# Peptides against a protein of PDB entry 4BOS, part 72

Target 1, 163 residues: chain A of PDB entry 4BOS
Amino acid sequence: PVLTRTVVPADNSCLFTSVYYVVEGGVLNPACAPEMRRLIAQIVASDPDFYSEAILGKTNQEYCDWIKRDDTWGGAIEISILSKFYQCEICVVDTQTVRIDRFGEDAGYTKRVLLIYDGIHYDPLQRNFPDPDTPPLTIFSSNDDIVLVQALELADEARRRRQ
Target 2, 163 residues: chain A of PDB entry 4BOS as posed
Amino acid sequence: PVLTRTVVPADNSALFTSVYYVVEGGVLNPACAPEMRRLIAQIVASDPDFYSEAILGKTNQEYCDWIKRDDTWGGAIEISILSKFYQCEICVVDTQTVRIDRFGEDAGYTKRVLLIYDGIHYDPLQRNFPDPDTPPLTIFSSNDDIVLVQALELADEARRRRQ

## One batch from the design tools (peptide; made by RFdiffusion4, then SolubleMPNN)

Design b1_p18_5_s3 (from b1_p18_5, 7 letters changed)
Fold by OpenDDE base, seed 4:
Structure b1_p18_5_s3 (fold): chain B 163 residues (1-163), chain A 18 residues (1-18)
Amino acid sequence: as target 1 above (163 residues)
Amino acid sequence: AYPPAPLGEVTKKRLAEL
């Protein structure tokens, strides 16, 4: 089994496309971005007490308008929201630092998905199997720490190759 | 840039549970 990267378009919506890819079991659909942005805005708008200006860095309404633009994303806020929405850990391995940021790690989720981040772009990760009849896996057990090690190795290799 | 597209079953299911 090998952990591999699926390159998604660098269209400023790579985070949404990548999350969608892994939670849907490996479906690449860049056209999902507008609806996912709307989803985030809906969640934020529904709870202005929690999603305050202190959290968002801007007013609730300003954030909702901002995130619905086709060229915006903040990263951590959206990942946190998506982790809660999909009820899974979202683990992001950074190729620049070769470290993993885990979102939703304290929520008790049984599943995790993995993204790789280079500082400006997100891509989804998947586990490929030698058996061609076995489809790639994008959703892992939250107890599968081996996949995290593999992600770190992949990130380190990407750094070495300037990828 | 992309026109809106229908979401997958996982996403739809979570939306219904909100």
Scores: peptide ipSAE 0.580, ipTM 0.901, DockQ to the pose 0.850
Fold by OpenDDE base, seed 3:
Structure b1_p18_5_s3 (fold): chain B 163 residues (1-163), chain A 18 residues (1-18)
Amino acid sequence: as target 1 above (163 residues)
Amino acid sequence: AYPPAPLGEVTKKRLAEL
């Protein structure tokens, strides 16, 4: 099995598209972005005590309005929220540093999904199998450290290509 | 940029559990 990258559109919603892809088992649907943004806003609005101005960098209402815009980028806050929502680790391998940032790693989730990040763009990762009738895997065991090694290898290759 | 679309079954299930 080989870990591969699926390139999603380079729009402001690549994070949401990528997360949706992996949690839904490999469904590429950029049109999910507006609803994903609304989902984030709904979660944030539902818990103003936790999602405070200190956490968000702006008021709860301001953040909700901001994240629902189609020209604002997702980041660590949104990944953390989505990790909690989908009850899985979200592991982001960075092609610039060849390092993995793990979100939800201390929550005890049994599953993890993987994204690749180049500093401005997110793409989803998937495991392809030699059997063409076996669909790619996008949700991995949180005990599967091999997939993390493969993600690092993929990131290192991407880094070398940019050199 | 994209028109709204229905969310998948995994997402819908999690939404229902909130």
Scores: peptide ipSAE 0.585, ipTM 0.900, DockQ to the pose 0.828
Fold by OpenDDE base, seed 1:
Structure b1_p18_5_s3 (fold): chain B 163 residues (1-163), chain A 18 residues (1-18)
Amino acid sequence: as target 1 above (163 residues)
Amino acid sequence: AYPPAPLGEVTKKRLAEL
C-alpha cells in the first residue's frame, strides 16, 4: 500500500474540503465548505466560555461571522475543533518543515486522518492498495505509525522537488 | 465559491450527537 495525495481545489476552503474528504472515506466535495464553516461557527458559538478571545484572537461572535465568510482560511483552531467534532486525530504533515502536527493526540481517539500542508494549502492523504477493487483508505488506526512515516516521506519528497 | 451541498453521513451523524 502507498500513501498518496489527492489535490483538492486551491481555494480558501481547502482545509474543510480536505477534512471532509478523509472523514467521509474519500469523498471529494468542495461544495461542503459552506456547511462545514457553519458547523465550526455553531460549535464555537455554543461554548463562548471555552472559545474565548484568548483562543480565537477575536470575540466569539466576530469569529463566527468571520469563519462563515467564503473567503477566509482555516487553520489550527479549526483543525482542533474538527478533531473534537469528528472524534479523531487530525495529523498534518508540513512539506516546508517535514514535520507532523498532531491534533487531538491526547484525546484517546482510536482513529486518525492525515492532511498534507504546504504553508497555505491543505490536501488530504489516502492509502492506495494494489487491488483496484479495494478503495483507498483515509481513516487509519491511531496506532498506525507506518502511515506517519509514509506521510513524512511524502513531505520530504515534496520539499526536495521544490528545491 | 461553491453552493452549499448536503453533508455526508459521517458528518450528519456527528452533528446529531452534539
Scores: peptide ipSAE 0.585, ipTM 0.898, DockQ to the pose 0.857
Fold by OpenDDE base, seed 5:
Structure b1_p18_5_s3 (fold): chain B 163 residues (1-163), chain A 18 residues (1-18)
Amino acid sequence: as target 1 above (163 residues)
Amino acid sequence: AYPPAPLGEVTKKRLAEL
């Protein structure tokens, strides 16, 4: 089994596209972005006390309007929201630092998905199997530490290729 | 920019549980 990267479009919605890809079992659909953005806005709007200006960097309403724009980027806040929404860990391996940031790690989720991040772009990760009849895996056990090692190896290789 | 498209079953299921 090999952990591989699926390249999604380098648009402002790569995070949403990537998360959608892994949680839906490997479905690449950039057209999901508008509704994913609306979903986030809905969640944020529903809890203005938690999603405060201190967390959002702007008022709750301003954030909701902002995130629904087609040209605004998602980040840690959106990943955290999506982790809670999908009830899974979202693990992001950074190719610049070769480190993994785990979102939702303290929530006790039994599942995790993986993204790879280079500082300006998110892509989804999947495990491919030698048997062609076995489809790629995008949702892993939260106890699967091997996939995290593989993600780090993948990130390290990506960094080496840039050297 | 992409036009809206229907979401998958996993997402729809979670939406229904909100």
Scores: peptide ipSAE 0.589, ipTM 0.904, DockQ to the pose 0.850

Design b1_p18_5_s4 (from b1_p18_5, 8 letters changed)
Fold by OpenDDE base, seed 1:
Structure b1_p18_5_s4 (fold): chain B 163 residues (1-163), chain A 18 residues (1-18)
Amino acid sequence: as target 1 above (163 residues)
Amino acid sequence: AYPPAPLGEVFLKRLKEL
């Protein structure tokens, strides 16, 4: 089995598309972003005490309006929220630092999904199997450390290509 | 286009601590 990257469109909504891809078991749906943006806004709005200006960099209401725009980019805030919403670890491997940022690692989730991030763009990761009749896997055990090693290998290779 | 929110260590630390 090999961990591979599926390149999703760079349309300002790559984070949402990537998350949707992995949590839905490998479904590429570039049209998923509006709904996911609304979901983020709903969750942010529901807890103004936690999602304060200190966290958001703007008022709660302003952030909700901002994230619902089709040309704004999600980030760590959205990943954290989506981790909680989908009840899974979201592991982001950064090709610039060759580091994995784990979201939801302390929540006791039994499943994890993986994204690869280059500082601008998010893509989903999947495990492909030699048997072509076996569909790729996007949802892993939270105890599967091998997939994290493979993700780091992908990031390291990406970094070397840029050097 | 607006850039994504950072995934820097300081930001992540603060986010996880809250």
Scores: peptide ipSAE 0.023, ipTM 0.616, DockQ to the pose 0.036
Fold by OpenDDE base, seed 5:
Structure b1_p18_5_s4 (fold): chain B 163 residues (1-163), chain A 18 residues (1-18)
Amino acid sequence: as target 1 above (163 residues)
Amino acid sequence: AYPPAPLGEVFLKRLKEL
């Protein structure tokens, strides 16, 4: 089995597209972003005490209006929310640092999905199998640490290609 | 190895709770 990335459009909504891809088992749908943004805004709006100005860097209402724009970037806040929403770990491997940030790692989720991040763009990761009749895997066991090793290898290779 | 079911069902269920 080989871990590979699927390049999604760099349209400011790559995080949402990538998350949708992995949680839906490998479905590329760039049009999913507006709904994902609205979902996040709704969750943030529902808990202004937790999602405070200190966390958001702007008022709760300003953030909600901002994240619903089609040209604003998602980040750690959005990943954290989506991890909780989908009840899975979201593991992000960073090609600049060759490290993995695990969102939801202490929540006891049984599943994990993986994204690759280069500082300005997110792509989804998938495991391809030698058997052509076996479709690629995007949802892994949270106990599958081999996929994390493979993700680090993939990130390290990406870093070497840039240097 | 075969892939598990997508999380789409979870998505729809949780969305109804919002």
Scores: peptide ipSAE 0.019, ipTM 0.540, DockQ to the pose 0.175
Fold by OpenDDE base, seed 2:
Structure b1_p18_5_s4 (fold): chain B 163 residues (1-163), chain A 18 residues (1-18)
Amino acid sequence: as target 1 above (163 residues)
Amino acid sequence: AYPPAPLGEVFLKRLKEL
């Protein structure tokens, strides 16, 4: 079993495309972004007390309008929201720092998904199997620490390739 | 070994609850 990345389009919505890919078991659908943006906006709008200006860096309404644009980038706030929504850990391995940021790690989720991030782009990660008839795995046990090690190795190799 | 069911089912269910 080898952990690999699937390169998704760099169209300002790579985070949403990547999350959709992993939570749907490996479905590449760049057209998913508008609805995922609306989903996040709906969640934020539903709780203006929690999603305050202090958290968002802008008013609740301004954020909702901003995130629904087709050219704005998602980040930690959106990942946190999506982790809660999908009830899974979202682990992001950063190729610049070779570190994993774990979202939802303290929520007790039994599942985790993995993304790889290079500072300006997100891609999804998947486990490929030697058996060609076995589809790649994108949803892992939250107890699977091997996949995290593999993600770090993948990130380290990516960093070396750019140096 | 095949992957578990995608989280899409959870997505659709929760989306309807919003």
Scores: peptide ipSAE 0.018, ipTM 0.548, DockQ to the pose 0.178
Fold by OpenDDE base, seed 3:
Formats: C-alpha cells, sequence, structure tokens
Structure b1_p18_5_s4 (fold): chain B 163 residues (1-163), chain A 18 residues (1-18)
C-alpha cells in the first residue's frame, strides 16, 4: 500500500474539494464548494459567542458573507468546523515545513482523513493498494499512525522536488 | 483571491485551547 495525492483544481475552493473528496471516499466534485461554504457560514452564525470577532478577525456576519464568496479561501477555522461536522480527525501535512497539523485529535474520533498543503493549495491523500481492483482508501482509522509517516514522507519528497 | 485564515502554530494552539 502506498499513499498518493489526487490533484484537485487549483481554484479558491481546493480546501473544500479536498475535504469532500476524502470524507466521501474518493469522490472528486469541485462543484461541492458552494454548499460547503454555506455549511460553514451556517455553523459560524449559529454560535456567535464562540465564533467571535476575536476568533474570526471580523464580525460574525461579515465572516459568514465572506466565506460564502466563490473567491475566498478557508483555513484553520474551516478545517476545525469540518472536522467536527464530519466527526473525523483531519490531518494536514505541510510540504513547506514537513509537519502534520491534526484537527480534532483530542475529540476521540475513530476516523482520520488526510490532506496535503503547500501553502496555497490543498490536495486530498489516498492509500492505493497493489490489487488494482481494490479501490483506494481515503478514510483511515485514527489509530493508523503509519499513514501519518507515509504522509510525512510524501511531503518531504514534494519539498525536495522544489529545492 | 483573498488569503486564507492562518494555520500557524500559535493560532492552532489558541483554537485548541478554546
Amino acid sequence: as target 1 above (163 residues)
Amino acid sequence: AYPPAPLGEVFLKRLKEL
């Protein structure tokens, strides 16, 4: 088994596309972004005490309007929300630093999904199997630490290619 | 078009503390 990335379109919604891909078991749907943006806005709007201006950097309403735009990028806030919504740990491996940021790591989720990030673009990760008839896996056990090692190796190779 | 919210270590720690 080998961990590989599926390159999604380099648009402003690559984070949403990538998350959708992994949580849906490998379904590439770039058109999923508007609905996911609305989901984020709905969740943010539902808890203005938690999602305060101190967290958002702008008013709750302004953030909701902002994230629903087609040309705005999500970040840690969106990943945190999506982790909680899908009840899974979202692990983001950064090719610039070769480190993994784990969202939802203390929530006790049984599932783990992985993204690879280069500073301006997100892609989903999947495990391919030697048997071509066995479909790739995008949802892993939260106990599967081998996949994290493989993700770091993949990120290190990506960084090396740019040097 | 617009930059994403930060993913820095300090910011991540802050989110996890809330």
Scores: peptide ipSAE 0.029, ipTM 0.649, DockQ to the pose 0.035

Design b1_p18_6_s1 (from b1_p18_6, 8 letters changed)
Fold by OpenDDE base, seed 2:
Structure b1_p18_6_s1 (fold): chain B 163 residues (1-163), chain A 18 residues (1-18)
Amino acid sequence: as target 1 above (163 residues)
Amino acid sequence: MTTLEENLARNEYVRKNL
């Protein structure tokens, strides 16, 4: 089994597309972004005490309006929210630093999903199997450390290709 | 500031403050 990258469109909504892909078991749907943005805005609006200006970098209301635009990028805040919503650890391997940022690692989730990030773009990761009739796996055990090693290997290879 | 520049700036802000 090998860990592979599925390239999603660079349409400013790649994070949402990538998260949707992995949590839905490998469904590529770039049209999911507006609904994902609205979901995040709803969650943020529901808890203005936690999602304060200090966290958001803008007022709660301003953030909600901003994130619902079709050209604004999601990042760590949105990943954290989606981790909680989907009740899974989201691991992001960075090809610039060859490091993994883990979101939801202290929440006790039994499942993890993986994204690859290059500083401006997110893509989902999946495990392919030798049997062509076995669909790729996008949801892993939170105890599966091998998949993290494989993600780091992908990131290192990506870095070498850019040099 | 372009939308791209704003998005990049936000990434840096969140990384430092989250």
Scores: peptide ipSAE 0.266, ipTM 0.820, DockQ to the pose 0.546
Fold by OpenDDE base, seed 4:
Structure b1_p18_6_s1 (fold): chain B 163 residues (1-163), chain A 18 residues (1-18)
Amino acid sequence: as target 1 above (163 residues)
Amino acid sequence: MTTLEENLARNEYVRKNL
């Protein structure tokens, strides 16, 4: 089995598209972003004590309006929220540093999904199998640390191509 | 600040504060 990258559109909503892709088992739907942005805004608005200006960098209301724009980028805040919402660990491998940031790792989730990030763009990762009749896998066991090693290898190769 | 600059600034802020 080989871990591969599916390139999604660079339309400012790549994080949302990528998360949707992996949690839905490999469904590419760039039109998912508006609803996911509204979901983020709803969750942020529901807990202003936690999602404070110190966390958001702006007022709670300003952030909710901002994240619902079609040209603003999601980041760690959105990943953290989506990890909790989908009840899975979200692992992001960074091609610039060749490191994995894990979101939801302390929550006891049994599932993990993987994204690859280059500083300005997110893409989903999937495992392809030699058997052509076996569909690619995007949802892994949280105990599957081999997939994390494969993600690091993929990121390292990507980094070398840009150097 | 352009949209791109704002997006990059937010990424840096979140990286430092989360």
Scores: peptide ipSAE 0.064, ipTM 0.714, DockQ to the pose 0.540
Fold by OpenDDE base, seed 5:
Structure b1_p18_6_s1 (fold): chain B 163 residues (1-163), chain A 18 residues (1-18)
Amino acid sequence: as target 1 above (163 residues)
Amino acid sequence: MTTLEENLARNEYVRKNL
């Protein structure tokens, strides 16, 4: 089995599209972004004590209005929220540094999903099997360190191609 | 993990009932 990248549209919602892809088991749906954005806004709005201006960099209401726009980018805050919502570890391998940032790693989740990030764009990762009738896997055990090694190898190859 | 749709439904239930 090999870990591969599915290229999603390079739009402002690539993070949401990528997360949707992996949590749905490999369903590419760029139209998911509005609902994903609303989900985040609803979560943030529901807990203004936790999601304070100190965390958001803006007022709770301002953030909620901002994230629901179709031209604003998701980042670490949104990944953290989505990790918590889906109760899974979100691992982001960075092709610039060949390092993995783990979101939710201290929460005790039993599952993990993987994204690849190049400093601008997010894409989902999937494990492909030799048997063409076996569908790709996007949700892994949090104890599956092999997939992390594969992600690092994928990122290293990407970096070497650019250098 | 559950699908996005299932998670959204559960989230709405929690917000409405808790």
Scores: peptide ipSAE 0.026, ipTM 0.640, DockQ to the pose 0.028
Fold by OpenDDE base, seed 1:
Structure b1_p18_6_s1 (fold): chain B 163 residues (1-163), chain A 18 residues (1-18)
Amino acid sequence: as target 1 above (163 residues)
Amino acid sequence: MTTLEENLARNEYVRKNL
């Protein structure tokens, strides 16, 4: 099996598109972002005590309005929220540092998904199988360390190629 | 993974137990 990168549109919503892709088993839906933005806003609005200004960098209401805009970027806070929502680890391999940031690693989730990040853009990762009749896998066991190694190798290769 | 509806339910549980 080989871990590969699926390039999603380089727009303001690449994080959401990438997360949607992996949690839905490899479905590319560039139109998913508005719904996911609303979902995040709903979650944040539901718990203003937890999602405080200190965490959000702005008031709860301001964040909710901000994240629902189609031109605002998702980042670590949104990944954390989505990890909790989907009840899975979201592992982000960074091509600049060749390191993996794990979101939700302390929650005891049994599943993980992987993204690749270059400092500005997110793409989803998938495992392809030699058997062409076996569809790619985007959801892995949280105990699958091989996929993390493969992600690091992929990121290192990307770094060497400057992409 | 589970459907969106089931994920919503799980998220509700998470929020209630934060």
Scores: peptide ipSAE 0.029, ipTM 0.653, DockQ to the pose 0.031; fails the geometry check

Design b1_p18_6_s2 (from b1_p18_6, 8 letters changed)
Fold by OpenDDE base, seed 5:
Structure b1_p18_6_s2 (fold): chain B 163 residues (1-163), chain A 18 residues (1-18)
Amino acid sequence: as target 1 above (163 residues)
Amino acid sequence: MTTLEENLARNAYVRKNL
């Protein structure tokens, strides 16, 4: 099995598209972004004590209005929220540093999904199998450390190609 | 700042936390 990336559109909503892809088992749907943005805004609005200006960099209401725009980027805040919502660890491998940031790693989730990040764009990762009739896997065991090694290898190769 | 500048700033913040 080989870990590969599926390139999603660079339309300012690549994070949401990528997360949707991996948590839904490999479904590419860029049209998912508006609803995912609204979901995040709803969660943030529901807990203004936690999602304070100190966390958001703006007021709770301002953030909710801002994240619902189709031209604003998601990041760590949104990944953390989506990890909790989907009850899975979200692992982000960075091609610039060749490091993995794990969201939800202390929550005890049994599943993990993987994204690859280059500093401005997110793509989903999937495991392809030798049997062409076996569909790619996007949801892994949280104990599967091999997939993390493969993600690092993929990121390192990407870095070398760009250096 | 522009939306693009704010997006880049958010990315910088995320990168700082990686």
Scores: peptide ipSAE 0.116, ipTM 0.740, DockQ to the pose 0.334
Fold by OpenDDE base, seed 2:
Structure b1_p18_6_s2 (fold): chain B 163 residues (1-163), chain A 18 residues (1-18)
Amino acid sequence: as target 1 above (163 residues)
Amino acid sequence: MTTLEENLARNAYVRKNL
């Protein structure tokens, strides 16, 4: 079993494409971004007390309009929202620092998914199996710490290749 | 500010506050 990276398009919506890929079991669909942007905007708009200007860095309405643009990047806020929506922990391994940021780690989710991030671009991670008839796994147990170690190894290798 | 610059700035800001 090997953890591998699937490169998605760098079209400003790589976060959404990557999240969709892992939560849907390995479905690459860059066209999912507009819908996911609308989903996030709707969630934010539904709770202006929680999603305040202090959290968003702009007014609730401004954020909703902004995130629905096709050229704006998702980040930690969007990951947090998607973690809650999909009821899973989202783990992001950073190739610049070789560290993992875990979103939803305190929510008691039984499942986790993994992304790899280089400071500009997000890609999804998956586990490949020796049996060619077994499709890659993108949804892991939240107790599977081995996959986190493997993610760190991927990040470290990526960092070394850039140096 | 370009869209790229805003995206980078937002990411840094969001990471700081979450």
Scores: peptide ipSAE 0.114, ipTM 0.741, DockQ to the pose 0.514
Fold by OpenDDE base, seed 1:
Structure b1_p18_6_s2 (fold): chain B 163 residues (1-163), chain A 18 residues (1-18)
Amino acid sequence: as target 1 above (163 residues)
Amino acid sequence: MTTLEENLARNAYVRKNL
């Protein structure tokens, strides 16, 4: 099996599209972003003690209004929230540093999904199988360390291409 | 600050807090 990247639109909502893709088993739906933004805002609003200004960089209310805009970028805070919501580890491999950031790694989730990040854009990762009739896999066991190695290989290749 | 600048600044800041 080979880990591959699916390029999603660079429309300011690539993180949401990418997360939706992997957690839904490989469904590309760029129109998911507005609803996902609202979901995040709802979660943040529900726990102002945890999602404080110190975490958000804005007041709870200001963040909720801001993240619901169609031109604001998702990042680490949104990934963390989505990890909790979908009850899975979200692993982000960075092509700039060839490093994997793991969100939800200490939560005891049994599943993980993978994204690739280049500093400004997110794309989802999937495992393709030799049999073309076998659909790609986007949800992995949290014990599957091979997929993490493959993700690092993809990032390293991307880095080499930029040199 | 442009939207792009704010997006970049926000992402960098949030990463430091998590």
Scores: peptide ipSAE 0.125, ipTM 0.747, DockQ to the pose 0.569
Fold by OpenDDE base, seed 3:
Structure b1_p18_6_s2 (fold): chain B 163 residues (1-163), chain A 18 residues (1-18)
Amino acid sequence: as target 1 above (163 residues)
Amino acid sequence: MTTLEENLARNAYVRKNL
């Protein structure tokens, strides 16, 4: 089995598209972004005590308006929120640093999904199998540390290609 | 601050605090 990258559009909503892809088992749908932005805004608006200015960097209302724009980037805040919503670890491998940030790792989730990040763009990762009739896997066990090693290898290779 | 600048700044800032 090989861990591979599916390139999604660089349309400012690549994080949302990538998360949707992996949590839905490999469904590429760039049109999902507006609804996912609204979902995040709804979650943030529902808990202004937790999602404070200290976390958001702006007022709760300002953030909600901002994240619903089609040209604003998702990041760690949104990944954290989506991890909680989908009840899974979201592991992001960074090609610039060749490190993995694990979101939701302390929540006790049984599932993990993986994204690859280059500093400005997110793509989803999936495991391909030797049997061509076996569909790629996007949802892994949270105990599957082999996939994390494979993600690091993929990131390191990507870094070398840029150098 | 431009949208691009805010996008970059927010990602960098949040990563340090989460």
Scores: peptide ipSAE 0.123, ipTM 0.746, DockQ to the pose 0.478

